# Peptides against a protein of PDB entry 9GMZ: the designs that were tried, part 62

Target 1, 343 residues: chain A of PDB entry 9GMZ
Amino acid sequence: TGFPLELLTRPATERLAYFENYTVAHPRLKEVYEILMRTIAEPAGASFIFVYGASGVGKTTLRLRVEQKLTELALPKLESDRARVPVVGIEAIAPESRYFNWKEYYTRALITLEEPLIDHKFDYGVRGISRDNFGKINVESKVVAPALRRALENALIHRHPDVFFVDEAQHFGKVASGYKLQDQLDCLKSLANMTGILHCLLGTYELLTFRNLSGQLSRRSVDIHFRRYCADSPEDVQAFKSVLLTFQQHLPLAETPNLVDHWEYFYERTLGCIGTLKDWLKRVLSDALDREATTITLKDLQKRALSVAQCQKMFKEIQEGERQLSETEADVQNLRSALGLGA

## One batch from the design tools (peptide; made by RFdiffusion4, then SolubleMPNN)

Design b1_p12_1_s2 (from b1_p12_1, 5 letters changed)
Fold by OpenDDE base, seed 1:
Parts: structure tokens; sequence; C-alpha cells
Structure b1_p12_1_s2 (fold): chain B 343 residues (1-343), chain A 12 residues (1-12)
């Protein structure tokens, strides 16, 4: 089934919002979703989940769908446990300096965790943290990073989310030295251990460098690779075409555009990344709605496509990440063979 | 495959 036909009579803002909120349940997303949900339900002593993949593969969509599902599953329990937050998700900010801003991280995490108007009287154990009349957390500028950490630890323990998501987690790795990167890992590990809260770090392939530096995290982490669709796989090409067909049916336009016939061009300019594809189509849809167009043309697509140079840069980053993973997989196989465990 | 040809062009 396509979009609701009634949208054709609705304002452009509602038509665009429909498409923005629409999610294609494509094979890679389903697979990673199932693995992630299972791992959250049964972490088996893991303190961390690493979800890595290309920029624009759909990690944010994955996070949002998991957050929605965890919230839905928690609703019956939230009636009895009004202090509980089922899930919390933040985005890590790229440091402007050589150092990750922990104060900002803890502040944003605390604010996000306390966004639900659940318990107005929670004592964070830290002076200079309060709630406003709207239940929003206010942090005084004088509150230092160690105090914010303690407040966040207390809040995480009290709210007890099933998982704490950190999106764009590769930004933890943007430190000037390997030693400082280890310190960042130790800080995160300590936070997870002190709170007992499972942390899920989502990021690009740069997250692998961060992951590989901590032998201690390796023992308490689950790795999830969110793969793009690859043009060398007939199955992946078919899945990508099926995504195009689904998006084609869910663009709220009077005339259904033929996206599938242009699959090669879509692949060239997205590298098999469905998030990149959705963002592209969103921009093109917005333009079409602004001009009250009945459909989308190839020329409309071309106007909003990533440049060849952008695609080449993205492709190099993807190839390097995929290479590193392939080498790691080969190393695991070699280790298993050397141990006599077989493939 | 046509897809490999696309990636090869992007790798140049």
Amino acid sequence: as target 1 above (343 residues)
Amino acid sequence: SKGLAIEERLAK
C-alpha cells in the first residue's frame, strides 16, 4: 500500500512530514533491529553495544525505531514505576578542541534523561541542578564535569533505562593521542559499570578505531555491523530496488515517479546507503511540493544529488571501513583455525 | 556488474 491518497489535498508541510516519518523496513535495517533488540533484552553481561556502519546507512533510523519499541514495551510497567525511563538517546558532539567536552556531554545526557515529566523531586546529589516550572533540567554554569557525572550516574540509576544510546559516537575518538582515547573509553566504561546501564554506541567506521583500543571493552561488548547494500551482490541490488519501489509508492505526489528505472543512478549517488537515499528524496520532494509539481523528474533528482566528488570521498571512507572489518574477520578465522575450532 | 562499474568509476 502506498501513501494515504488524502494527503494530496493536505498542505505541503503535512505531505513532507508524512515522508519524513515514513520508514522503509528494508532487510539490513530489520536484521540490525532484531539483533539490537535481542541484545538489549539479553545483554548477557555486556556493558556496551557497538553499532557501526557508513554515514547515511540509517543508524539514526535504527535508534529511533528501537527507542519507539522499547517505549511501547515499557508502557505497562511505567504505570507502576513512574521513575523509570525506558530508553535514553543522545548524540555526541564533535569537539571544537582537541578534547571531548565531557561537561557538555553529561549536561545533554542529564537533560535528555530528565525530559519526561516523571519525578519532579529527584535529588541529583549535586548543587546547581534544578528543574524549571516545565520540568526541564537547568544546570548552573558553575557545575563542574565531575559533579555532572555524579548527577548523571544517580539519574541513570534512578531512571534505569534498558539502554543508553550515544549516536555519532566516533566523536569520542577525536582526541590528539591514543592515551587520551583510552581515557575516554575508561570514562565510558566506568559510567556503564557504576550505573549498571547498557550503553549502545552508534557511529561510523571510525568507531572501530575506538573499539579496537580497549581490550577490556572487547570482553563486555557486542558488535553490530550495519552494512550498506553492495552492487556486487545480486541480492543487495534487489533489496535496493525494492527500497526504491517502496519510496516511490510513499512519495505523496499525484503521479508516482519511476525511481526503480533509475536505480543505478540512485546507487551511484548513495553508495547503497538508505539514509542518504531518504534524505535525497526528502529534499527533492520538498522542492516538488514548493512548486506544486505532480511528480518528480530525473532533472529534479539531479539538482539535489550529491556531487561525484562527495560520493568519491564517501566511498573511500566506506572502503577503508569495510577493509578493516574484512581483515578483522579474516583474523578471527585464522585464530579459529589455529585453535582447531574450524570455520 | 553495472554496479561494480559504478563503484570503479567512483574509486578513480
Scores: peptide ipSAE 0.230, ipTM 0.874, DockQ to the pose 0.947
Fold by OpenDDE base, seed 3:
Structure b1_p12_1_s2 (fold): chain B 343 residues (1-343), chain A 12 residues (1-12)
Amino acid sequence: as target 1 above (343 residues)
Amino acid sequence: SKGLAIEERLAK
C-alpha cells in the first residue's frame, strides 16, 4: 500500500509533511526498538543506555518512535497522575566554545519537561524560573547553572519520566581534552543518580570513547549498536532494497519513481544509512514539488546526492567505529576462551 | 559482490 492518493490534490507543504512524518519499519530499526523498549522497561540497575551508530543511521527516528510508544503506554496512568511526564527527549548542541553550555542544557531540558501543557503547577524552588501565560517555562538570565541543575533534578523527580533521552550525545565529547569529557560524564552520572531517572544517550561512534573513560559507567550502562545495512550481506542488501521500494511507494507523486533499480547508487551515497536515505529523498521530493513534477528522475537524485568526497569521509568514520567494536568483540571472545567458557 | 566493490572504491 502506498501513500493516500488524495495527497496529489493537496498543497506541496502537506505532501512534504506526509513524507517527513512517514517511517519505514525496517529490520534494524525494529530490532533496536525492541531492545531499547525492553531495556527501558527492565533496566536491571542500569543508569545509562548508549545507542551508537553511524551518522544518519536513524537514531532520531528511533528516539521519536520510543517517545511516542512510551507516551501511548502512559496515557491511562496520566489521567490519575497528572504530574507525570512519560518521557523527555532533548538534543545536545555542539558547544560554540571549548566548554559545554550546561546552563543552556538545563534550560532546554526544563522547557521540554514542561512542554506538555500539564495543569499541575510545580514550583521549581528557584527564583527567576516562571511560567508565561502559555504555560511555557521562562528562565531569567540571572539564573545560574547550579540553580538550573537543582530545578531540573526536582522536575525530573516530580515528573518521573521512564527515560531521559539525549540525542546527538557525541557533542558532550567534542570538548578538546579527555579530562573535560570525564567531567561531562560525571555530571550526567550525578544527575542520573540524584534523580533515579534512566538516561539514554544516542549518538555516533564517538560515544564509544565514553565507555573507555569510566569503568564505573560501563558497569551501569547498556550498550545498543544501531548498525547500518552492509552491502556484503545478501540479507542486508535485500532489506535495503525493500526500504527503497517502500519509500518509492510513499513518495506523494503522480508517477511512482523507480528507486529500486538504482539501489547501488543509493547504497554508494548513503552507506546503508536509512536516515541519510530519507533526508536525501526529502530534498529531492521538495525540489520535485516546487517544480510541480509528476515524478523523480535520476538527474533529480544526482542533484541532491552527497558528494563522493562526503561519502568517503563518512565511510572512514563508519569503518573506524565498526573496527573498534569488532576488536572489542574479539577481546571478549578471547577472554571467554581463556576463562574456559568456550566460544 | 557489487556492494563490496562499492565499499572498496569508497575506501580508496
Scores: peptide ipSAE 0.232, ipTM 0.874, DockQ to the pose 0.968
Fold by OpenDDE base, seed 2:
Structure b1_p12_1_s2 (fold): chain B 343 residues (1-343), chain A 12 residues (1-12)
Amino acid sequence: as target 1 above (343 residues)
Amino acid sequence: SKGLAIEERLAK
């Protein structure tokens, strides 16, 4: 089924919002979604989940769909436990300085966990943390990181989310020497252990550095690779074409554009990353709506495409990540073979 | 595949 035809008579803002909120349930997203949901339900003593993949593969979409589903599943229990939050998700901020801003991280986590509409407002016993008249958390600048950490630990224990999501988690690693990165990972591990809350870190292939630095995290972590579609696989090419077909049916335009015939161009400029594809189409749709255009042309696509140089850079980063994973998989297989465990 | 040719071109 395509978009609701009534949208053609609606304002451009509503038409754009429809497409922004639309999610294609493509095979890789479904696979990773099922693995992630199962792991959250049955963590088997894991304290961490790592979800890694190319930039623009769709990790944020995955997170939002899991958050939605966990919220839906928790609704019957929330009637009896009004203090509970089913899920919490934040995005890690790229540090402007050489150091990760833990104060900002804890503050954002507290604000997200303590939504204004939540019943049974908890007192953290920390001076300088208050609620405004609307119930929103306010953190005074004088509050130090250790106090914010204790407040977050208490909040996580009190609210008992099934999982704590941290999106763009590669930002933990960008500024640290290997030693400082270990300290940050130990800090996160301590937070997970103290609260008993499962943490899910989503990010780029830069998260693989976290996997390698902590043998202790490796024993208590589940790894989920969110793969892009690869042009060397006929099945992946067909899945990518099917995504293009679905998007062309859900662009709220008077005339359905033929995106599928341009699949090679879309692949060249997205590297099989569906998030990159959606963002591209969103920009093109916005331009088309601004011009009151009836359809999207190849010229419209070209205007908003990533440059070849940008794609080459992104591809090098993907190749390095995929190489590291392939080496790790081979090492595991070699270890299993050496132990007399079948491959 | 045509896709491999695209990736080979991007790898250069």
Scores: peptide ipSAE 0.224, ipTM 0.868, DockQ to the pose 0.943
Fold by OpenDDE base, seed 4:
Structure b1_p12_1_s2 (fold): chain B 343 residues (1-343), chain A 12 residues (1-12)
Amino acid sequence: as target 1 above (343 residues)
Amino acid sequence: SKGLAIEERLAK
């Protein structure tokens, strides 16, 4: 089934919003979704979940779908437990300075955790944190990072989410020294331990460097690799073509564009990353709607494509991440062999 | 495969 045909008579803004809100349920997304949902339901003493993969693979889409599902599953219980929040999700911001801004992180986490619709007011016990008349959290500039941390710990304990999501978590690793990176890991570990809340860090392959620095996190973490589609796999190529077919059916245009015939060009400019593909198609759809075009052409695609130089840079980053994972898998096999467990 | 040729071109 394609887009609702009634959209063709609707404003460009509504047509664009339809496509923006549409999610293709592709095989890799389904697989990672099922693993993540199962791990959240049965963490088996894990304090962390690491979800890593290429930039633009669709990690944010995964997070949003899991957040939606956890919210839906919690609705019957939330009627009786008005203090509970089923899930919390934030995006880590890249620091402007060489140092991660923990004060800003804790503030954003508190603001996100304390949605205005939560009837049960919680006193954070920290002077300079208040709720306005609309139920929004206000944090005064005088409140220091250690006080905000304690407020977040208390809020997480009180609201007891099933998981705390941190998207773009590789930004925790953007510190000038390995020592400071360890301190950041210890801070996150301490927050998870003090609250008893499962943390899920989603990020690029840079998150692997962060993950590997803490041997103590290895015992209390689950790793989930969100793979891109690889052009050397016939199955992955077929899955990628199927995604293109689905997107062409869900572009709210009078004439269905033939995206599948251009699959090689789409692969070249997305590297098998479905998030990158969706964002590209959004830009092209927006341009087509602005021109009142009946369809999308190859020329329209070329106008909004990533440059070859951007694709080359992104591909080098992906290859380095995939190499590091392959080495880690080989190290596991070597360790098993050395232990006499067999391969 | 055509895909390998694309990746080889991007790796250069």
Scores: peptide ipSAE 0.142, ipTM 0.825, DockQ to the pose 0.969

Design b1_p12_1_s3 (from b1_p12_1, 4 letters changed)
Fold by OpenDDE base, seed 3:
Order: C-alpha cells, then structure tokens, then sequence
Structure b1_p12_1_s3 (fold): chain B 343 residues (1-343), chain A 12 residues (1-12)
C-alpha cells in the first residue's frame, strides 16, 4: 500500500512529515530489533548492549522503534506505577571542547527522564534542581557534575527504566589527548552498576574501540552488529531494491518516481545504508514539494546526493569497521580450534 | 495506526 492519496491535497509540511515519520521494515532492521528487544527483556546479567554499525545504517530508527514498543508494553503497568518510566533515550553530543561534558550529559538525561508528565514530584536530593510551572527540570548553574550524577542515579532507581539508550555513543570516545577512553567507560559502568539499569550504547564502528578497551565490559556486554546491505550479496541487493520500491510508493507525490531502476546509483551513494537513503530522499522530497513538482527526477536526486568524495570517506570507515569485526571472528575461530572445539 | 502496522511487520 502506498501513501494516503489525501496527502496530495495537504500542505507540503504534512506531506514531508508523513515521509519523515514513515519507516520501512527492512530485514536488517527487523533482525536487530528482535535481538535488541530480546536482550532488553532477558539481559542475563549484562549491564551494557553495544549496537554498532555504519553511520546512516538506521540506528536512530531502531532506537525510536524500541522506545515506542517498550512504552506500549509498559502502558498497563504505568497505570498502577505512575512513577515508572519504561525507557529513556539520550543522544550523546560531540563535545565542543576536547572533554566530554558530563554535566550536560547528566542534565539532559534528567530532563529526558522527567519529560513524561509525571505528576509525582520526586525530590532529587540535590539543591538547585527544580521543576518550573510546566514541570520541566531546571538545573541551576551552581550544581556540579557529581551532584547531577547523584540526582540521575536516584532518578534512574526511582523511575526504573527497562533500558537507558545513548545514541551517537562514539562521542564518548572523543576525549582530550591524555584522557583515557577507559575513564569514560568506567564512569558509565559505575552508573549502570549503581542504578541496576541496563545501558544500550548505539553508535558507529568507533564503538568497537570501547569494546576492546575493557575485558571487564566484555563479560557484561552484548554486542549487536547492525549491518548495511552489501552489493556482493544477491539477497542484500534484493532487500535494498525492495526498500527502494517501498520508498517510491510512500513518497507523497502525484506521480510515483521509479527509484528501483536507479538502484545501483542509490547503492553507490548510500553504501547500502537505509538511513542515508531515507535522508537523501527526504531532502529531495522537500525540494520537490517546494517547487510543487509532480515527481522526482534523476536530476533532483543528483542535486542532493552525497559527493563521491563523501561516499569514499564513509566507505573507508565502514571497511575498517567490518575488517575489525572479521578479524575478531577469525580470532574466535582460532580460539575454538586451539581449545579443541573444532572450527 | 501506521507505526503499528510497520511494528506488526517487524514483529512478525
């Protein structure tokens, strides 16, 4: 089924919003979603989940779908336990400085935990944290990072989310020269241990550096690789073409564009990353709607495509991440062979 | 409604 035809008579803003909110259920997203939901339900003593994959593979879409589902599943319990928050998700911000801003991180996490119209006033036990007349948390400038951490620990314990999501978590790795990435991980590990809340870190292949730094995290972490579609796999090519077919049917334009016939060009400029594809189509749709165009042309696509240089850079980053994972798989096989378990 | 249909397809 395509987009609702009624959208053709609606403002450009509604047409664009429809496409922005539209999610294609593609095989890799489904697979990772199922693994992630199962792991959240049965963490088996894990304190961390690492979801890593290419930039633009669709990690944010995955997070949002899991957050939605966890909220839906919690609704019957939330009627009786109004203090509970089923899930909390934050995006880690790239520090402007060489230092990760923990004060900002804790503040944003607290704000996100309290955004649900939670009628229950929780005393954070920290002076300078208040709610305004709209229930929004205000943090006074005098509140120091250790106090915000204690407030977050107390809030997480009280609200007891099933998982705490940190999107773009590779930004924790952007530490100043001389600061150890390990210190950032130890801080997160301490927060997870003190609260008993499962943490899910979503990010690029740069998250693999976090995994390798701590043999202690490996025992308490679950790894989920969100793979792109590969052009060397006929199955992956068919899945990618199916995604293009679905998107062309859900572009709210008078004439359905033929995206599938250009699948190689779409693959070249997205590297098999569905998020990158969606963002590209969103930009092109916005331009088409601004011009009151009836369809999208190849020229419209070309105007908003990533440059070859951008794609080459992104592809090198992907290849390095995929290589590191392949080496790890080989190491596992070598270890199994050395243990006499057979290859 | 539409999110649910996609989630149903993701959950199926």
Amino acid sequence: as target 1 above (343 residues)
Amino acid sequence: SKGLAIEAKLAE
Scores: peptide ipSAE 0.000, ipTM 0.392, DockQ to the pose 0.021; fails the geometry check
Fold by OpenDDE base, seed 1:
Structure b1_p12_1_s3 (fold): chain B 343 residues (1-343), chain A 12 residues (1-12)
Amino acid sequence: as target 1 above (343 residues)
Amino acid sequence: SKGLAIEAKLAE
């Protein structure tokens, strides 16, 4: 089924919003979604989940869908427990300095956790944290990072989310030394342990550096690889074509564009990353709606495509990440063989 | 809601 035909009579803003809010349930997204939902439901003593994959593979879409589902599943419990937040999700910010800004992280986490709609007022026991007239948390500049941490710990314990999401989590790794990276990881571990809240870190393949540095994280962490579609796999090519077919049916235009016939060009400029594809189509749709166009042309696509140089850079980053994972898999096999465990 | 329809498709 395509888009609702009534959208053709609606403003461009509503037509664009329809496409923005539309999600294709593609095989890799479904797989990772199922693994992530299962792991959140039954963490089996895990304190961390790592979700890693290429930029633009769809990690943010995954997070938002899981957040939505966890919220829906929690609704019956939220009627009785008005203090509970089912899920909290933040995006880690790239540090302007060589040091991760923990004060900003704790502040953002606290603000996100303490949504204005929560009727239950909680005293954090920290001076300089207040709620405004809209129920939004305000943190005074005088509040130091250790105090914000304690406030966040108390808030997480009180609100008891099923998971704490941190998107763009590779930004924790932007520290001047491996020692400082370990300190950051130990800080995150301590937060997870003190609160009893499962943390899910989503990020690029740079997140693998975190995984390799801490043997202690390894014992309490679940890894989820969100793979792109690969052109060397006939199954992946078919899945990618099916995504294009679905997107062309859900572009709210008078004439359905033929995206599938251009699948190779779409693959070349997205590297098999569905988030990159969606963002590209969104830009092209916006342009088409602004022109009151009946359809999308190849020229419209070309105008908003990533450059070959951008794609080459992104592809090198992907190849390096995929290589590191393949080496890790080989190391696991070698370890198993050395332990006398069959391959 | 449009979100529920997507979850149904992810569950299918």
Scores: peptide ipSAE 0.000, ipTM 0.398, DockQ to the pose 0.021
Fold by OpenDDE base, seed 5:
Structure b1_p12_1_s3 (fold): chain B 343 residues (1-343), chain A 12 residues (1-12)
Amino acid sequence: as target 1 above (343 residues)
Amino acid sequence: SKGLAIEAKLAE
């Protein structure tokens, strides 16, 4: 089924919003979603879930779908337990400095966890954290990071989410010169352990550095690789073409554009990353709507494509991440073989 | 909402 035809008579803003809010349930997204939902339901003593994959693979879309589902599943219980928040999700901000800003992280986490609609005022036990007249959390500039951490620990314990999501979590890897990345991981471990809340870190392949640095994390973490579609796999190519066909049907234009015939060009400029594809199509759709165009042409696509240089840079980052994973898998097999364990 | 229809398809 395509887009609702009534959208063709609606404002450009509504047509664009339709496409923006549309999600393709592609095979890799479904697979990772099922693994993630199962792991959240049955963490088996895990304190962390790492979801890693290429930039633009769709990690934020995955997060938002899981957040929505966990919220829906919790609704019957939230009527009886008004203090509970079923799920909390934040995006880690790239620091303006070379160093991760823990104060900003804790502040944003508290603000997200303590939405204005939560009736129960919780005293965080921290001076300089208050609610405004609208129930929004206000953090005074004088509140220091250790105090904000304690406030977040107390809030997480009180609200007891099934999972705490941190998107763009590779930004935790931005440590000061002379500080160990291990110290950042120990801070996160301590937060998860003190609260008893499962943490899910979503990010690029730079998250693999966190996994490699902490042999102790490996015992209490689950890894989920959100793979891109690979052109060397016929099944992956077919899945990618199917995604193009679905997007083609859901672009709210008078004439359905032929995206599938250009699948190689779409693959070349997205590297099999569906988020990158969707963002490209959003830009092209926006331009088409601004011109009141009936369809999208190859020229319209070319105008908004990532440059070859951008794609080459992204591809090198992907290849390095995929290589590290392949080496780790080979190392496990070699270790098993060396131990006399069958592969 | 269209979001719910996708989640239903992800849950099926």
Scores: peptide ipSAE 0.000, ipTM 0.401, DockQ to the pose 0.020
Fold by OpenDDE base, seed 4:
Structure b1_p12_1_s3 (fold): chain B 343 residues (1-343), chain A 12 residues (1-12)
Amino acid sequence: as target 1 above (343 residues)
Amino acid sequence: SKGLAIEAKLAE
């Protein structure tokens, strides 16, 4: 079924909001969602989940869908345990400085964990952390990073989320030296160990560097690869065309645009990344609604497409990540062979 | 309601 036809009589803002909130259930998203939900339910002693894949593959969409589902599943228990938060999710910010800002990270995590809707207020045991009249956390500038860490540890223990999500987690790796990267990993490991809370780090293929540097994290981590669709796979091409058909049906326009006939152009400018595709279509839809257009044309698509140079850069980053994974798979086979385990 | 509709679509 397509979009509700009633949207055609609604304001442009409501039409755009419909498409923004619409999620296509595509095979790779379904697969990763099922694996992630199962792993959160039964972590089997894991302290970390790594979800890695291309920029724009849809990791943020995955996170938001899992957060929604975990919240829905927790609702019956939240009636009896009003202190519990079922899930917490933050986005790691790229540091303005050469060093990751832990003070800002802890502050944002605390603010996200302690939503105003929580009836049971927790005392953080840290001076300079307060709540305003709206229940929003205020952190005074004088509060130091070690104190914020202790406050977050206590809050995570008290609220006991099923998982702590960190989106764009490759930003932890933006440190000037490999030694500093290890310090960041040890800091995250310590936070997970002290709280007993499962951490899920979502990010680009740069997260593979984290996996490879910490042999101790490998024993306590689950890896989930969120793959893009590949043009050399007939099944992946068919799945990508099916996504285009679904988006075509869910664009709230008077005339349904033919996106499927242009699948090669969509693939060229998205590299098989559904998040990139959705963001492109959102921009084009916004422009069409602003002009009161009845449909989307190829010219409208071209106006908001990523440049060839941008796509070439993104593709090089993807190829490097996919190569590193293939090398890791080969290393596993070599290790098995060396152990006398049949290939 | 919205999550269930997505799960149904993800399950289909």
Scores: peptide ipSAE 0.000, ipTM 0.417, DockQ to the pose 0.021

